# Peptides against a protein of PDB entry 5JXT: the designs that were tried, part 54

Target 1, 319 residues: chain A of PDB entry 5JXT
Amino acid sequence: SLLPKKEINVYIGMSEMQVKWYQKILEKDIDAVNGAGGKRESKTRLLNIVMQLRKCCNHPYLFEGAEPGPPYTTDEHLIYNAGKMVVLDKLLKRIQKQGSRVLIFSQMSRLLDILEDYCVFRGYKYCRIDGSTAHEDRIAAIDEYNKPGSDKFIFLLTTRAGGLGINLTTADIVILYDSDWNPQADLQAMDRAHRIGQTKQVVVYRFVTDNAIEEKVLERAAQKLRLDQLVIQQGRAQVAAKAAANKDELLSMIQHGAEKVFQTKGAFGTMAEKGSQLDDDDIDAILQAGETRTKELNARYEKLGIDDLQKFTSESAYE

## One batch from the design tools (peptide; made by RFdiffusion4, then SolubleMPNN)

Design b2_p13_6_s2 (from b2_p13_6, 6 letters changed)
Fold by OpenDDE base, seed 1:
Structure b2_p13_6_s2 (fold): chain B 319 residues (1-319), chain A 13 residues (1-13)
Amino acid sequence: as target 1 above (319 residues)
Amino acid sequence: MIEKPKYLLKREE
């Protein structure tokens, strides 16, 4: 029988470099961040800010001129300059030692390029599929990963490309490096490993940058998922979850944690205390805290009715 | 140490 999947959110602090770039993104559009644009502020401008902040949460080298150099090198700086990479690096070592195999999903093909360089740098054998991968190359990559005795440890996928009905039950660990706005896309990604033919318990690690926009992306996705479930259960097909955030919702998401980011001169949380020197106990503490916060998040939305779930509670960024 | 990251090479094309 297929065992239930275990899903945990892994809340990760920003590196010092991420904090500096996050500040720079907010400062560039400070009038929009402060809501000073009023009715004249375009939804497109707010969506662009959201996209830049999400890039920062993934890796600062997604920005032009962020990478140190010349000379440009793949070295330890690729890891310690992004909180998610520091946690990923320690987590992958543990996963490999356990004899597990891992799917890593991202929304950003350019992040997969960074993860390829990381895999080469650490000596991890991998496969890759994204939206540009030819059909034949996609089949070849899947077959190479799934073959008996495959030496491929990691499969790198864009969430949407990996969602296309493929079977990857030869992996038992799923890392969502970032979240889709549509929770169904992430579920479809998990279902590549969590399917008939899986012999192990699937564990899903969802990376979330703490005190940043990604917490609000996660909350919105959880709210939508619960609403979709209740609509199906109640037969109320007309309650289309508002597919797109309004301006006020986007502004509230941008403002979340912004004040604390502006006040911070270094890294956040465990990244400030340990940085690249995270040990196994630090990882266990992060995973345990994440499991607690995941239960709390789920419990919050399980108690809400359809009418409450349709209201985006803009809790002010200042409460 | 690897001198040229793949993600940089894809930007020069």
Scores: peptide ipSAE 0.054, ipTM 0.681, DockQ to the pose 0.539
Fold by OpenDDE base, seed 3:
Structure b2_p13_6_s2 (fold): chain B 319 residues (1-319), chain A 13 residues (1-13)
Amino acid sequence: as target 1 above (319 residues)
Amino acid sequence: MIEKPKYLLKREE
């Protein structure tokens, strides 16, 4: 029988470089961040801020001119300048040592380009699929990854491209490097490994930048998922979960953690304490804390009815 | 010649 998947949110602090870029993004549009635009503020402007903040949470090198150089090199700076890369680097070493194989999903093909450079730098053999991958090349990559005795450790996928009907049950670990606004897209990605033919316990690590926009993206995704479940259970097909955040919701998401980011000198959390020198105990602590917060997040939304789940609870922005 | 990272090369394309 297929074992239930274990899902763990991995809450990761920003690196010093991410904090600086996150501050810069907020400062550039400070009037919008402070809600000074009011009803006149465009939803497009707020969406652009959200997208820049999400890029920052993924990797600062997604911004033009952020990379150190010349000379431009692939080196340890590619890892230590992004909190998610620091955790990924340690986690992948553990995953490989245990004889597991891993799917890494992102919304951003440009992040997969960084992850390719990282894989080469660490000597990890990988496959890649994104939205630009030709159908034949996609089949070839899947077959190369799934073949008996495949030396491919990592599969890099965009969430949407990886979600399309493929079987990757030869992997038992799934890393969601970022989250989709639609929780169903992430579920479809997980279901590439968590499917008939899987013989191992599938573990899903969802990377979430702590005290940042991504925490609110995750909360919104969890809220939507619970709402979708309740609508199905109650036969109320008409309760379409609001697919898109309103302006006030987007503003609340942008403001989440912004004050703490402005007050922060250096990195956040474990990134401030250990930086790139995370050991196995530090990873275990991050995973344990993540498992606790994951249970708490799920329990919060499980208690809510349809009417409550249709409202964006702003209160979690100030606690 | 130190080869530029792939992510930088793809940005210049």
Scores: peptide ipSAE 0.267, ipTM 0.785, DockQ to the pose 0.534
Fold by OpenDDE base, seed 4:
Structure b2_p13_6_s2 (fold): chain B 319 residues (1-319), chain A 13 residues (1-13)
Amino acid sequence: as target 1 above (319 residues)
Amino acid sequence: MIEKPKYLLKREE
């Protein structure tokens, strides 16, 4: 029988470099961030800010001129300059030691490029599929990864490209390096490992940058997922889940944690305390805290009705 | 020659 998947949100602080870049993104568009554009603020401008903030949460080297150099090198700076990479680096060592194999999903093919450099730097053998991967190369990568006795430890995938019906049950760990706006895309990604033929407990780690826009992306995705479930259960097909965030929702998401980011000197959370020097106990603490916050998040949305879930107000869940 | 990171090479493409 297939064991239920374990899903854990892993809340990760920004590195000092991420904080600096996050500040720069907000400062560049400060009028939009403050809502000073009013009704004239374009949805496109807000979506661009959201995209830049999400890039920052993933890796600062997604920005031009962010990388140290010349000379340009792949080194420890690729890891310590991104909170998610610091956690990933420690988590992958543990996963490998356990004899597990891992799928890493991202929305950003450019992040997969960074993860390829990281894999080479750490000596991790990997496969890759994204939206540009030819069908034949996709089959070849899947077959190479799933091969009995495959030495491929990591599979790097874009969430949507990985969602296309493939079987990756030879992996038991799923890392969602970022979240899709559509929770179904992430579920479809998880279902590549969590499917008939899986013999292990599938564990899903969802990376979430703490005190940043990604918390609101996650909350919105969780609300949508619960709403979709309730609509199906109640037979109320007419509750079109508001497919796209409105301007006010986008603005609220951009503003989330912005004040604290502006006030912050250095890194956030565990990244401020230990940076790249995370040990196994620190990882356990992060995972335990993440498991708690995951349960709290789920419990929050499980109590909400359809009408409450249609409101993108985090505050209405506490009244 | 220290090989330029792949992520940087792909930006120049």
Scores: peptide ipSAE 0.293, ipTM 0.810, DockQ to the pose 0.549; fails the geometry check
Fold by OpenDDE base, seed 5:
Structure b2_p13_6_s2 (fold): chain B 319 residues (1-319), chain A 13 residues (1-13)
Amino acid sequence: as target 1 above (319 residues)
Amino acid sequence: MIEKPKYLLKREE
């Protein structure tokens, strides 16, 4: 029988560079961030801020002029300038040592470009699929990854492209480097490894930037997933349509952690304490804390009914 | 000549 998948949210502090870029994004649109635009503020402007903040949470090199150089080189700076890369780098060493193989999913093809440079830099053999990958090249990449005795350790995928019907049961670890706004897309992605033919315990690591917009993206995705499940169970199909964040919800998401980000002169959390020098004990502590917070998050939404989940704004979470 | 990272090359495309 297929073992249940284990899902762990991995809460990761921003690097110093991420904090600086996160501040810069907020400052650029500070009037919108403070809600000074009121009802006149465009939803599009708020969505653009959300997208930039999510880019920052993934990697600062997604912004022009963030990379050190000239000369432009692939080096340790590619790792230590993004909290998620620091954790990824340590986690991949552990995964490889265990004889596991890993799928890495992102919403951002440009992040996969960074991850390709990282794979080359670390000597990790990989495959890649995104939304622009030709059908024949997708088949070839899947076959190359799944072949008996494949030396490909990592599969890099965009969540949407990698979610489409493919079998990747030759991997047992899934890293969601970021989250989709639709939690079903992430489920479809992890189900590429967690499927008939899997012989190992599938473990899913969901990376979440702590004290940032990604916590609210995750909370909203968890809320939506629970609502979708309850609506299906109760036969109330009409409720699923209100899935788009309103302006006030987007504003609340943007404001989440913003004050602490403005007050911070360095990195956050474990990134401030250890930076790139995380050891195995630090990783174990991050994973343990993540497992606890994951249980707490799930328990929060499991207690809510449909009417509560529809009214639940991220603000009622801290009362 | 130090080869430009792939992520930088693809940004210029």
Scores: peptide ipSAE 0.238, ipTM 0.763, DockQ to the pose 0.559

Design b2_p13_6_s3 (from b2_p13_6, 5 letters changed)
Fold by OpenDDE base, seed 2:
Formats: structure tokens, C-alpha cells, sequence
Structure b2_p13_6_s3 (fold): chain B 319 residues (1-319), chain A 13 residues (1-13)
């Protein structure tokens, strides 16, 4: 029988470089961040800020002129300049040591390009599929990954491209490097490994940048997922889950953690304390804290009714 | 010396 998947949110501090770039993004549009534009602020402007902040949470090298050089090198700086890469690097060593195989999903094909450089640098054999991958090349990559005795450890996928009904049950670990706005897209990605034919316990690690916009992306996705479940259960198909964030929701998401980011000199959390020198105990602590926060998040939304879930509680970004 | 980040070079291929 297929075992239930274990899902763990992994809350990760920003590197010093991420903090600097996050500050720079907020400062560039400070009037919009402060809500000074009010009702006149364009939803498009706020969406652009959200997209830049999400890029920063993924990797600062997604910005032009962020990578140090010339000369450009693939070295440890690719890892230590992004909190998610520091955790990923340690986690992949553990995953490999236990004889597991891993799917890594992202919303951003540009991040997969960085992850390819990382895979080459660490000597990890990988496959890749994104939105631009031809159908024949997708089949070839899947077959190469799934073949008996495959030496491919990692499969790199964009979440939407990986959601296309493919079978990847030869992997037992799923890393969501970032989250989709639609929780169903992430579920569909997980279901590539968590499917009939899986013989192992599937574990899903969802990376979430702590004290940043990604916490609010996750919160909104969890709220939406619970609402969708309740609507289905109650037969209330007419409850149009407000699919798109409004301006006030976007502003609240942008403001979340912004003050603390402005006050911070250096990195956040474990990234400030240990930097790239995370040990196995540090990773265990991060995973344990993540498991606790995941249970708390789920428990919060399980108690809410449809009417409560339809109210976006902008709990003030200042509490 | 690599004149561009490697991840950018892969998009030009």
C-alpha cells in the first residue's frame, strides 16, 4: 500500500547577500511598500515587487550584476549567498547517503539554471524538464531518470512542467524549492513521486524563506487549499475562492518582515549564526522546527470555517 | 576566465 506522504515546511533564513538585495528591492519602491500610493497604486506594480522579492528568496544571482565577477566562477559562493542553497546542499548529502533520489521543483526556470551549475559543481548527476523542454526530450529525460540502475540522483523540474501527469515514483524525496500561488500545482508536483508504484515513504520538503514574503505566500496557499476542500465537502461550488490576491493582500505580503529586514545587518537566523557551516545538528534543528511550524499552520486552518477562510485576515505585518 | 555567469551562458545555447 502507498504510505501517506510526510510534508515538512523548511523555514530558512536569508543570507547576508539576500538581505542586502531584499532591502534594495524594498527601497526602490519604498512608497509602494509603505502604502503611500493607496488606492491609486497599481496591482501590476505590487505584483512586480512580489516577483522581485520571490526571486531574492530563491537566489540573489537571479538579478543582473549580483553574481561576483568577472571572472565568474562556479564555487562555494553559489551556495553561501543563498540560504536555500545552504540548506539544500546539506540536505542533498543526507538524501544521497540514505540511498534516496530527489525531485527538485521550482517556479523559476532561471533558478533551475543555477541548480544545474550547482549539480555540476557538486558532481550530482541530474535530469531537467521545464516549460520549454520538447515533448520527446521530456520522455527521454523521464525514461533516463526512471530506468533500472539509473545514476541520475536529481530531477530538476519547473512545478508546472512536472505537474503534467508524469510518473517519477523512482524518487522518494520531493523538494519544493519555492511554492506556487496555487497549492494544487504543488500537490500535483508531489503526486509525481507519491503515486501507485512508489515503494518508499515519500517525504516532501517545502523551502520557505523565514521573515519574508514566502511565509505569506505559503499562508495564502494553505488557506486556499482548506477553502477548496471545504467547498468540495459541502457541495458549495458557488464559493468562488478569490483566486487572485487583491492590492491590500499584496501590500500586506510585501510588508511582512520588511521592517526587520531593514533593521538587519548581515544574515538571518541560522544563516547569521553559522553561515554556510551548518552541521548535521543544525539541519536536524531546522527540520524539527519546520515540522512543528507545519503542524501549527495546518492546525490553524483546519479549525476555520468557510466564512473565516474567505476573510483574508491581514493580521498586521507589525505584530 | 568566464566572462558571464555559467547559468546565463546556458540560455544562450
Amino acid sequence: as target 1 above (319 residues)
Amino acid sequence: AIEKPKYLLRREE
Scores: peptide ipSAE 0.338, ipTM 0.868, DockQ to the pose 0.319
Fold by OpenDDE base, seed 1:
Formats: C-alpha cells, structure tokens, sequence
Structure b2_p13_6_s3 (fold): chain B 319 residues (1-319), chain A 13 residues (1-13)
C-alpha cells in the first residue's frame, strides 16, 4: 500500500545579502510599502513588489548586478549568499547518504539555472525540465532519471512543468524550493513521487523564508486549500475562493516582517549564528522546529469554518 | 571555482 506522505515546512532565515536586497526592494517603493499611495496605489505595483520580495527569498543573484564580479565564478558564495541554498546543501548531503533520490521544484526557471550551476559545482548528477523543454527532451529526461540503476540523483523541475501527469516514483524526497499561490500546483508536484509504484516513505520539504513575505504566501495557500476541501465536502460550489489577493491583503503581506528586516544588520536566525557552518545538529533543529510550526499552521486552519476562511484577516500581520 | 555561471552565459546570448 502507498504510505501517506510526510510534509514539513522548513523555515529558513535570510543571509546577510538577502537582508540587504530585501531592504533595497522595500526602500525603492517605500511609499507603497507604508500604504501612503491609498486608493491611487495600483494593484500591479504591489504585485511587482511581492514578486521582487519572492525572488529575494529564493536567491539574490536573480537580480541584475547582485552577483559578485567580474570575474563571475561558481563558488561557495553561490551557497552562503542564500539561506535556502545553505540548508539545501546540507540537506542534499544527508539525503544522498541515506540512498534517497530527490525532486526539486521551483516556480522560477531562472532559479533552476542557479541550481544547475550548484549541481555542477557539488558534482551532483541531475536532470532538468521546465516550461521551455521540448516534448522529446522531456521524455528523454524522465526516462534517464527513472531507468534502473540511474546515476541521476536530482531532478530539477518547474512546479507547473513537473505537475503534468509524469511518474517520478523512483524519487522518495520532494523539495519545494518555493510555493505556488495555488496549493493544488504544489500537490500535483508532490504526486509525481507520491503515487502508485512508490515503495518508500515520501517526504516533502517545503522551504519558507522566515520573517518574510513567503510566510504569508504559505498561509494564504493553506487557507485556500482548506476552503477548497470544505467547499467540496459541503457541496457549496459557489464559494469560489477569491483567487486574487486584494490591495490590502497584498500590502499586509509586503509589510510582514518588514520592520524587523529594516532593523537587522546582518543575517537572520541560524544564518546569523552559523551561516555556511551549519552542522547536522543545526539541520535537525531546523527540521524539528519546522515540523512543530507545520502542525500549528494546520491546526489553525482545521478549526476555521467557510465564512472565516473567506476573510483574510490582517490582524496576524503584526505578530 | 568554475568560471562564468551557466545562468549568466544564457543572459549574454
């Protein structure tokens, strides 16, 4: 029988470079961040800020002029300049030692480009699929990954391209490097490993930048997922979850953690204390804290009714 | 160190 998947949110602090770039993004549009634009502030401007903050949470080298150089090199700086890369680097080493194989999903094909350079730098053999991958190349990559005795450790996928009905049951670990606004897209990605033919316990690690916009992206996705489940159970087809955040919701998401980011000199959390010097005990502590916060998040939404889940309450933005 | 990351090379083309 297929074992239930284990899902763990992994909450990760920003590197010093991420904090500096996060500050720069907020400062560039400070009037919009402070809500000073009122009715004149466009929803498009707020969506652009959200997109830039999400890029920062993934990797600062997604911005033009962020990468150190010339000369431009792939080296340890590719890892220590992004909190998610520091955790990923340690986690992949553990996963490999356990004899597991891993799917890594992202919303951003440009992040997969960084992950390819990382894989080459660490000597990890990988496959890649994104939205631009030709159909024949996609089949070839899947077959190469799934073949008996495949030496491919990692499969790099965009969440949407990986969600298209493929079988990757030869992997037992799933890393969601970032989250989709639609929780169904992430579920479809997990279901590439968690399906008929899987023989191992599937474990899903969802990376979430702590004290940043990604916590609010996750909360909104969890809220939507619970609402969708309740609508199906109650037969209330008309309760379309408001698919698009309003201006006030977007502003609240942008403001979450912003004050603490402005006050911070250096990195956040374990990234400030250890940075690239994370050991196995630090990873265990991060995973344990993540498992606790994941249970708390799920328990919060399980108690809410349809009417409560339709209200995006801004009140949790200041805690 | 590996010179010129692939993601930078793909931007210059």
Amino acid sequence: as target 1 above (319 residues)
Amino acid sequence: AIEKPKYLLRREE
Scores: peptide ipSAE 0.071, ipTM 0.726, DockQ to the pose 0.571
Fold by OpenDDE base, seed 3:
Structure b2_p13_6_s3 (fold): chain B 319 residues (1-319), chain A 13 residues (1-13)
Amino acid sequence: as target 1 above (319 residues)
Amino acid sequence: AIEKPKYLLRREE
């Protein structure tokens, strides 16, 4: 029988470089961030801010002129300049030592490019599929990863490309490096490992930048998932249609944690205390805290009815 | 050898 998947949100502090770039993004559009544009503020402008903040949460080198150089090098700076990379680097060592194999999903093909450089730097053998991968190359990559005795440890996938009906049950760990606005896209990605033919406990690690927009992306995704479940159960298929965030929702997401980001000198949380020097105990603490917060998040939305789930519960960014 | 990251090489093409 297939064991139920274990899902853990991994809440990760920003690096010092991420904090600086997050501040810079907010400052560049400060009038929009403060809601000074009111009803005249472009939804497109707010969506652009959201996308820049999500890039920052993934890796600051996604911005032009952010990478230190010339000379441009693949070195430890690729890791310590992004909180998610610091945690990923420690987690992958543990996963490999356990004899597990891992799927890493992202929404951003350009992040997969950074992860390729990281894999080469650490000597991790990998496969890659994104939205530009030819059909034949996609089949070849899947077959190379799934073959008996494959030396490929990591599969790098865009969530969209990975969601397309493939079987990757030769992996037992799934890392969602970022989250989709549509929780069904992430579920479809997880279901590549969590499928008939899986013999191990599938564990899903969802990376979430703490005190940043990604917490609100996650909350919105959890809310939507619960709504979709209730709509299916009640036979009311028409209710699922409000998938697009309104302007006020986008503004609330942008404002979440912004004040604390502006007040922060250096990195956040464990990234400020340990940086790249995270040990196994630090990882265990992050995973345990994440497991607790994951249960709390799920329990919050499980108690809500359809009408409550259709409203964005803006807990104020200040409460 | 100072190897330029692959993702930077792809931006100059």
Scores: peptide ipSAE 0.068, ipTM 0.719, DockQ to the pose 0.663
Fold by OpenDDE base, seed 4:
Structure b2_p13_6_s3 (fold): chain B 319 residues (1-319), chain A 13 residues (1-13)
Amino acid sequence: as target 1 above (319 residues)
Amino acid sequence: AIEKPKYLLRREE
């Protein structure tokens, strides 16, 4: 029988570089961030801010002129300048030592480029599929990864490209490096490993930048998923989950954690305390805290009815 | 040769 998948949100602080770039993104559009544009603020402008903030949460080197150089090098700076990379680097060592194999999903093909450079730097053998990968090359990559005795440890995928019906049950670990706005896309990604033919318990690690927009992306995705489940259960097919965030929702998401980010000198959380010097105990603490927060998040949305789940209110979950 | 990151190489093209 297929074992239930274990899903853990891994809440990760920003590196110092991420904080600086996050501040810079907010400052550049401070009037929009403060809601000073009012009704005249374009949804497009807010979506652009959201996209830049999500890039920052993934890796600062997604911005032009962020990477130190010339000379441009693949080195430890690729890791310590992004909180997610610091955690990933330690987690992958553990995963490998356990004899597990891992799928890493991202929304951003450009992040997969960084992850390729990281894999080369660490000597991890990998496969890659994204939206631009030709059909034949996809088959070849899947076959190379799934072959008996494959030396490929990591499969790098864009979430949507990896969602296309492929079987990757030769992996037992799934890392969602970022989240899709549509929780079904992430579920479809997980289901590449969590399928008939899987012999291990699938563990899913969802990376979430703490005190940043990604928490609100996750909350919105969790809310939507619960709403979709309730709609299916109640046969109320007409409750079109408000598919697109409105301007006020986007603004609220942008504003989340912004004040603390502006006040912060240096890194956040465990990244401030230890940075790249995370040990196994630090990883265990992060995973344990993540498991707790995951349970709390799920419990919050499980208690909500359809009407409550239709309201994107950050505050109604704290009353 | 300091191998430039692949993501940088794709921006120079």
Scores: peptide ipSAE 0.067, ipTM 0.726, DockQ to the pose 0.598; fails the geometry check

Design b2_p13_6_s4 (from b2_p13_6, 8 letters changed)
Fold by OpenDDE base, seed 5:
Structure b2_p13_6_s4 (fold): chain B 319 residues (1-319), chain A 13 residues (1-13)
Amino acid sequence: as target 1 above (319 residues)
Amino acid sequence: MIEVPRYILRRLE
């Protein structure tokens, strides 16, 4: 029988560069961030801020003029300037050493471009699929990854392109580098490895930037997933449609951790203490803390009914 | 000297 998947949220501090860029994004639209626009503030403007903050959480080089150069080089700076890359770099060494193979999912094809440079820099053999990949090239990449004795360690996928019915049971580790707004897209991504034909324990690592917007994106996704499950179970199909964040929810998400970001000089958490010098004990501590927080997050939403989940804003999670 | 990031160059190809 297929073993249940193990899911762990991996909470990661921002690098110093991420903090600086996160501050800059907030400062650029500070009136909107402070809610000074009131009813006149555009939902589109708030969505744009959310998207920039999510880019920052993924990698600061997603912004024009962020990468150091010229000359532009593929070097250690590609790793240490993003907290997720620092953790990924250590985690992939462990995953490889244990004889596992890994799927890495992102919402951002531009992040996959950075991950390709990283794979080349570390000498990791990889395949790639995104939304622009031709059908024939997609088949070829899947076949190359799945072939017996494949030397391809990593598969890089956009969550939506990777979610489309493919079998990747030759991988046993899934890394969600970021989360989809629709938790079903992430589940569909996990189900590429967690499917009939899998012989190993599938482990899913979900990267979440701590004290940033991604924590609220995760909470909202968990809330939505629980609501969708309860709506299906109770036959109340009409409730699922209200899933678009309102202006106040978007504002609350943008404001989450903003004060601490403005007060911070340098990196966050383990990134401030160790930076790129994370050891195996630091990774174990991050994974253990993540497993605890994952259980707490799930337990919070499992106790809520449909009416509570519909009223539940991210603010009520800390009261 | 590379004047454009490598990951940007791959998108232009």
Scores: peptide ipSAE 0.129, ipTM 0.791, DockQ to the pose 0.316
Fold by OpenDDE base, seed 2:
Structure b2_p13_6_s4 (fold): chain B 319 residues (1-319), chain A 13 residues (1-13)
Amino acid sequence: as target 1 above (319 residues)
Amino acid sequence: MIEVPRYILRRLE
């Protein structure tokens, strides 16, 4: 029988470089961030800010001129300059020692480019597919990954490309490096490993940058997922969950953690305390804290009715 | 020989 998947949100602090770039993004559009544009602020401008902040949460090298060089090198700086990479690097070592195989999903093909260089740097054998991968090349990559005795440890996928009904049950670990605005896209990605033919306990690690835009992306996705479930259960097909955030929601999401980011000198959380020198105990603490916060998040939305879930609770932005 | 990261090369293409 297929075991239920275990999903854990992994809350990760920003590196010093991420904090600096996050500040720079907010400062560039400070009037929009402060809501000074009011009703006249374009939804497009706010969406652009959200996309830049999400890039920063993934890796600062997604910005032109952020990477050190020339000369450009693949070295430890690729890891320590992004909190998610620091945690990923430690987590992958553990996963490999356990004899597990891992799917890594991102919304950003350019992040997969960084992850390929990381895989080469660490000597991890990998496969890759994204939205631009030809159909034949996708089949070849899937077959190479799934073959008996495959030496491919990692599969790198864009979330949407991985959602295409493929079977990857030869992996038992799923890392969502970032989250989709649509929780169904992430579920479809998880279901590539959590499917008929899986013989192991599937564990999903969802990376979330702490005190940043990604917490609000996650909360909104959880709210939407619960609303979709209740609508299906109650047969109320007419409750079209507002799929797209409004301007006020986007502004609230941008403002989340912004003050603390401006006040911060250096890195956040465990990244400030230990930087790239996380040990196994630090990873266990991060995973345990993440499991607790995941249960609390789920419990918060499980208690809400349809009418409550349709109201964007701005109140959680001030706590 | 300093190997230029592929993610850098792909941005220059």
Scores: peptide ipSAE 0.326, ipTM 0.841, DockQ to the pose 0.678
Fold by OpenDDE base, seed 4:
Parts: C-alpha cells; structure tokens; sequence
Structure b2_p13_6_s4 (fold): chain B 319 residues (1-319), chain A 13 residues (1-13)
C-alpha cells in the first residue's frame, strides 16, 4: 500500500544579501508598499512587487547586477547568498546519504538555471524539465531518471511542467523550492513521486522564506486548499474562492514582514546565527520547527468554516 | 571564470 506522504514546511531565514535586496525592492516602490497610491495603485504594480519579492526569496541572483563579478564564478557564494540554497545544500547531502532521490520543483525556470549550476558545482547528476522542454527531451529526461540503476540523483522541474501526469516514483523526496499560488499545482507535483509504484515513504519539504511574502503565499494557498476541500465536501460548488488576490490582499502580503526587514541589519533567523555553517543538528532543528509550524498552520485552517476561509484577513485567523 | 553573468550566458546557449 502507498504510505501517506509527510509534508513539512521548512521555514528559512533570508541571507544578508536577500535582506538587502528585499529592502531595495520595498524602497523602490515604498509609496505602493505604504498604500499611498490608494485606489489609483494598479494591481499590475502590486503583482510586480510580489514577483520581485518572490524572486528575492528564491535567490538574489535572479536580479540583474546582483551576482558578484566580473569575474563571475560558480562557487560557495551561489549557496550562502540565498537561505534556501544553504538549507538545500545541507538537506541534499543528507538525502543522498540516505540513498534517496529527489525532485526539486520551482515556479521559476531561471531558478532551475541556478540549481543546474549548483548541481554541477556540487557534482550532483541531474535531469531537468521546464515549460520550454520539448516533448521528446521530456520523455528522455524522465526515462533517464527512472531507469534502473540511474545515476541521476536530482530531477529539476518547474511545478507546472512536472504536473503533467508523469511518473517519478523512483524519487522519494520532493522539495518545493517555492509555492504555487494554486495549491493544486503543488499537490500535482508531489503526486509525481507519491503515486502507485512508490515503495518508500514520500517526504515533501516545502521551502518558505520566513518573515517574508512567501509565508502569505503559503497561507493563502493553504486557505484556498481547505476551502476547496470544504466546498467539495459540502457540495457547494458556487463558493468559487475568488481565484485572484485583490489589491488589498496583495498589499497586505507585500507589507508582511516589511517593517522587520527594514529594521534588520544582516540575515534572519538561523541564517543570522550560522549562515552557511549549518550542521546536521541545525537542519534537524529547522525541520522540527517546520514540522511544528506546519501542524499549527494546518490546525488553524482545519478549524475554519467556509465563511472564515473566504475572508482573506490575516487578522481573523489569529482572533 | 567568466566576464559575463550566468543569465546572459544561458541566453547565448
């Protein structure tokens, strides 16, 4: 029988470089961040800010002029300048030692590009599929990954490209490097490994930048997922969750953690304490804290009714 | 070591 998947949100502090870039993004659009644009603030502008903040949470080198150089190198700076890369780097070493194989999903093909460079730098053999991958190349990559005795440790996928019905049950670990706005896209990604033919316990690690917009992306996704479940259970098909965030929701998401980011000198959390010097105990602590926060998050939304889940007010979930 | 950012190199490939 297929074992239930274990899902853990891994809450990761920003690196010093991420904090600096996060500040710059907010400062550049400070009037929009403060809501000073009022009704005149375009939804497009807010969506652009959200996209830049999400890029920052993934890796600062997604910005032009962020990568140190010339000369440009693929070196340890690729890792220590992004909190998610620091955690990923340690986690992958553990996963490999356990004889596991891993799917890494992202929304951003440009992040997969960074992850390819990282894989080469660490000597990890990998496959890649994104939205631009030709059908034949996709089949070839899947077959190469799934073949008996495959030396491919990592499969890099865009979440939506990986969602297309493929079987990757030869992997038992799933890393969601970022989250989709649609929780169903992430579930579909997980279900590439968590499917008939899987013989191992599937573990899903969802990376979430702590004190940043990604927490609100996750909360919104969790809220939507619970709402979708309740709507299905109650047969109330008419409660189509407002599919797109409104301006006020986007503004609230942008503002989340912004004050603390402006006040912060250096990195956040474990990244401030240890940076790239994370050990196995630090990873265990991060995973344990993540498991606790995951349970708390789920328990919060499980108690909410349909009416509460329709109100995307961060405040109503804490009262 | 390269004089071109990685994001430019990948567009040239």
Amino acid sequence: as target 1 above (319 residues)
Amino acid sequence: MIEVPRYILRRLE
Scores: peptide ipSAE 0.273, ipTM 0.846, DockQ to the pose 0.222
Fold by OpenDDE base, seed 1:
Structure b2_p13_6_s4 (fold): chain B 319 residues (1-319), chain A 13 residues (1-13)
Amino acid sequence: as target 1 above (319 residues)
Amino acid sequence: MIEVPRYILRRLE
């Protein structure tokens, strides 16, 4: 029988460079961030801010002029300038030592470009598919990854490209480097490894930047998933989950953690204390804290009814 | 030899 998958949210602090770029994004549109635009503020402007903040949470090198140089080098700076890369780098070493194989999903093909350079830099053999990958090349990459005795350790996928019915049961670890606004897209990605033919327990690590926009993206996705489950169970097909965030919801998401980010001169959390010098005990502590917060998040939404789940509780950005 | 990151090269194209 297929074993249940284990899902763990991994809460990760920003690097010093991410904090600086996160501040810069907020400062550029400070009037919108403060809600000073009122009814005149464009929903499109708020969506653009959200997208820039999500890029920052993934990697600062997604911005033009962020990379150190010239000269431009592939070196340790690719890792230590992004909190998610620092954790990923340690986690992949552990996964490899355990004889596991890993799928890494992102919403951003440009992040997969950074992850390719990282794989080359660390000597990890990998496959890649995204939305631009030709059908023949996609088949070839899947076959190369799945073949008996494959030396490919990592498969890099965009969440949408990975969602398209493929079987990757030769991997037992899934890393969601970022989250989709639609929790069903992430579930479909996990189901590439968690399928008939899997012989191991699938473990899913969902990376979440702590004290940032990504916590609110995760909460909204969890809320939607619970609402979808309750609607199916109760036969209430008409409860269309409000698919699009309103302006006030977007503003609340942008404001989440912003004050603490502005007050911070360095990195956050374990990134401030250890940075690239994270050891195995630090990773275990991050995973244990993540498992606790994951249980708390799930328990919060399990107690809510349909009417409560339809309300975006804008808990104040200051609580 | 300074290895130019591929993600930089792809942005310059």
Scores: peptide ipSAE 0.262, ipTM 0.806, DockQ to the pose 0.673

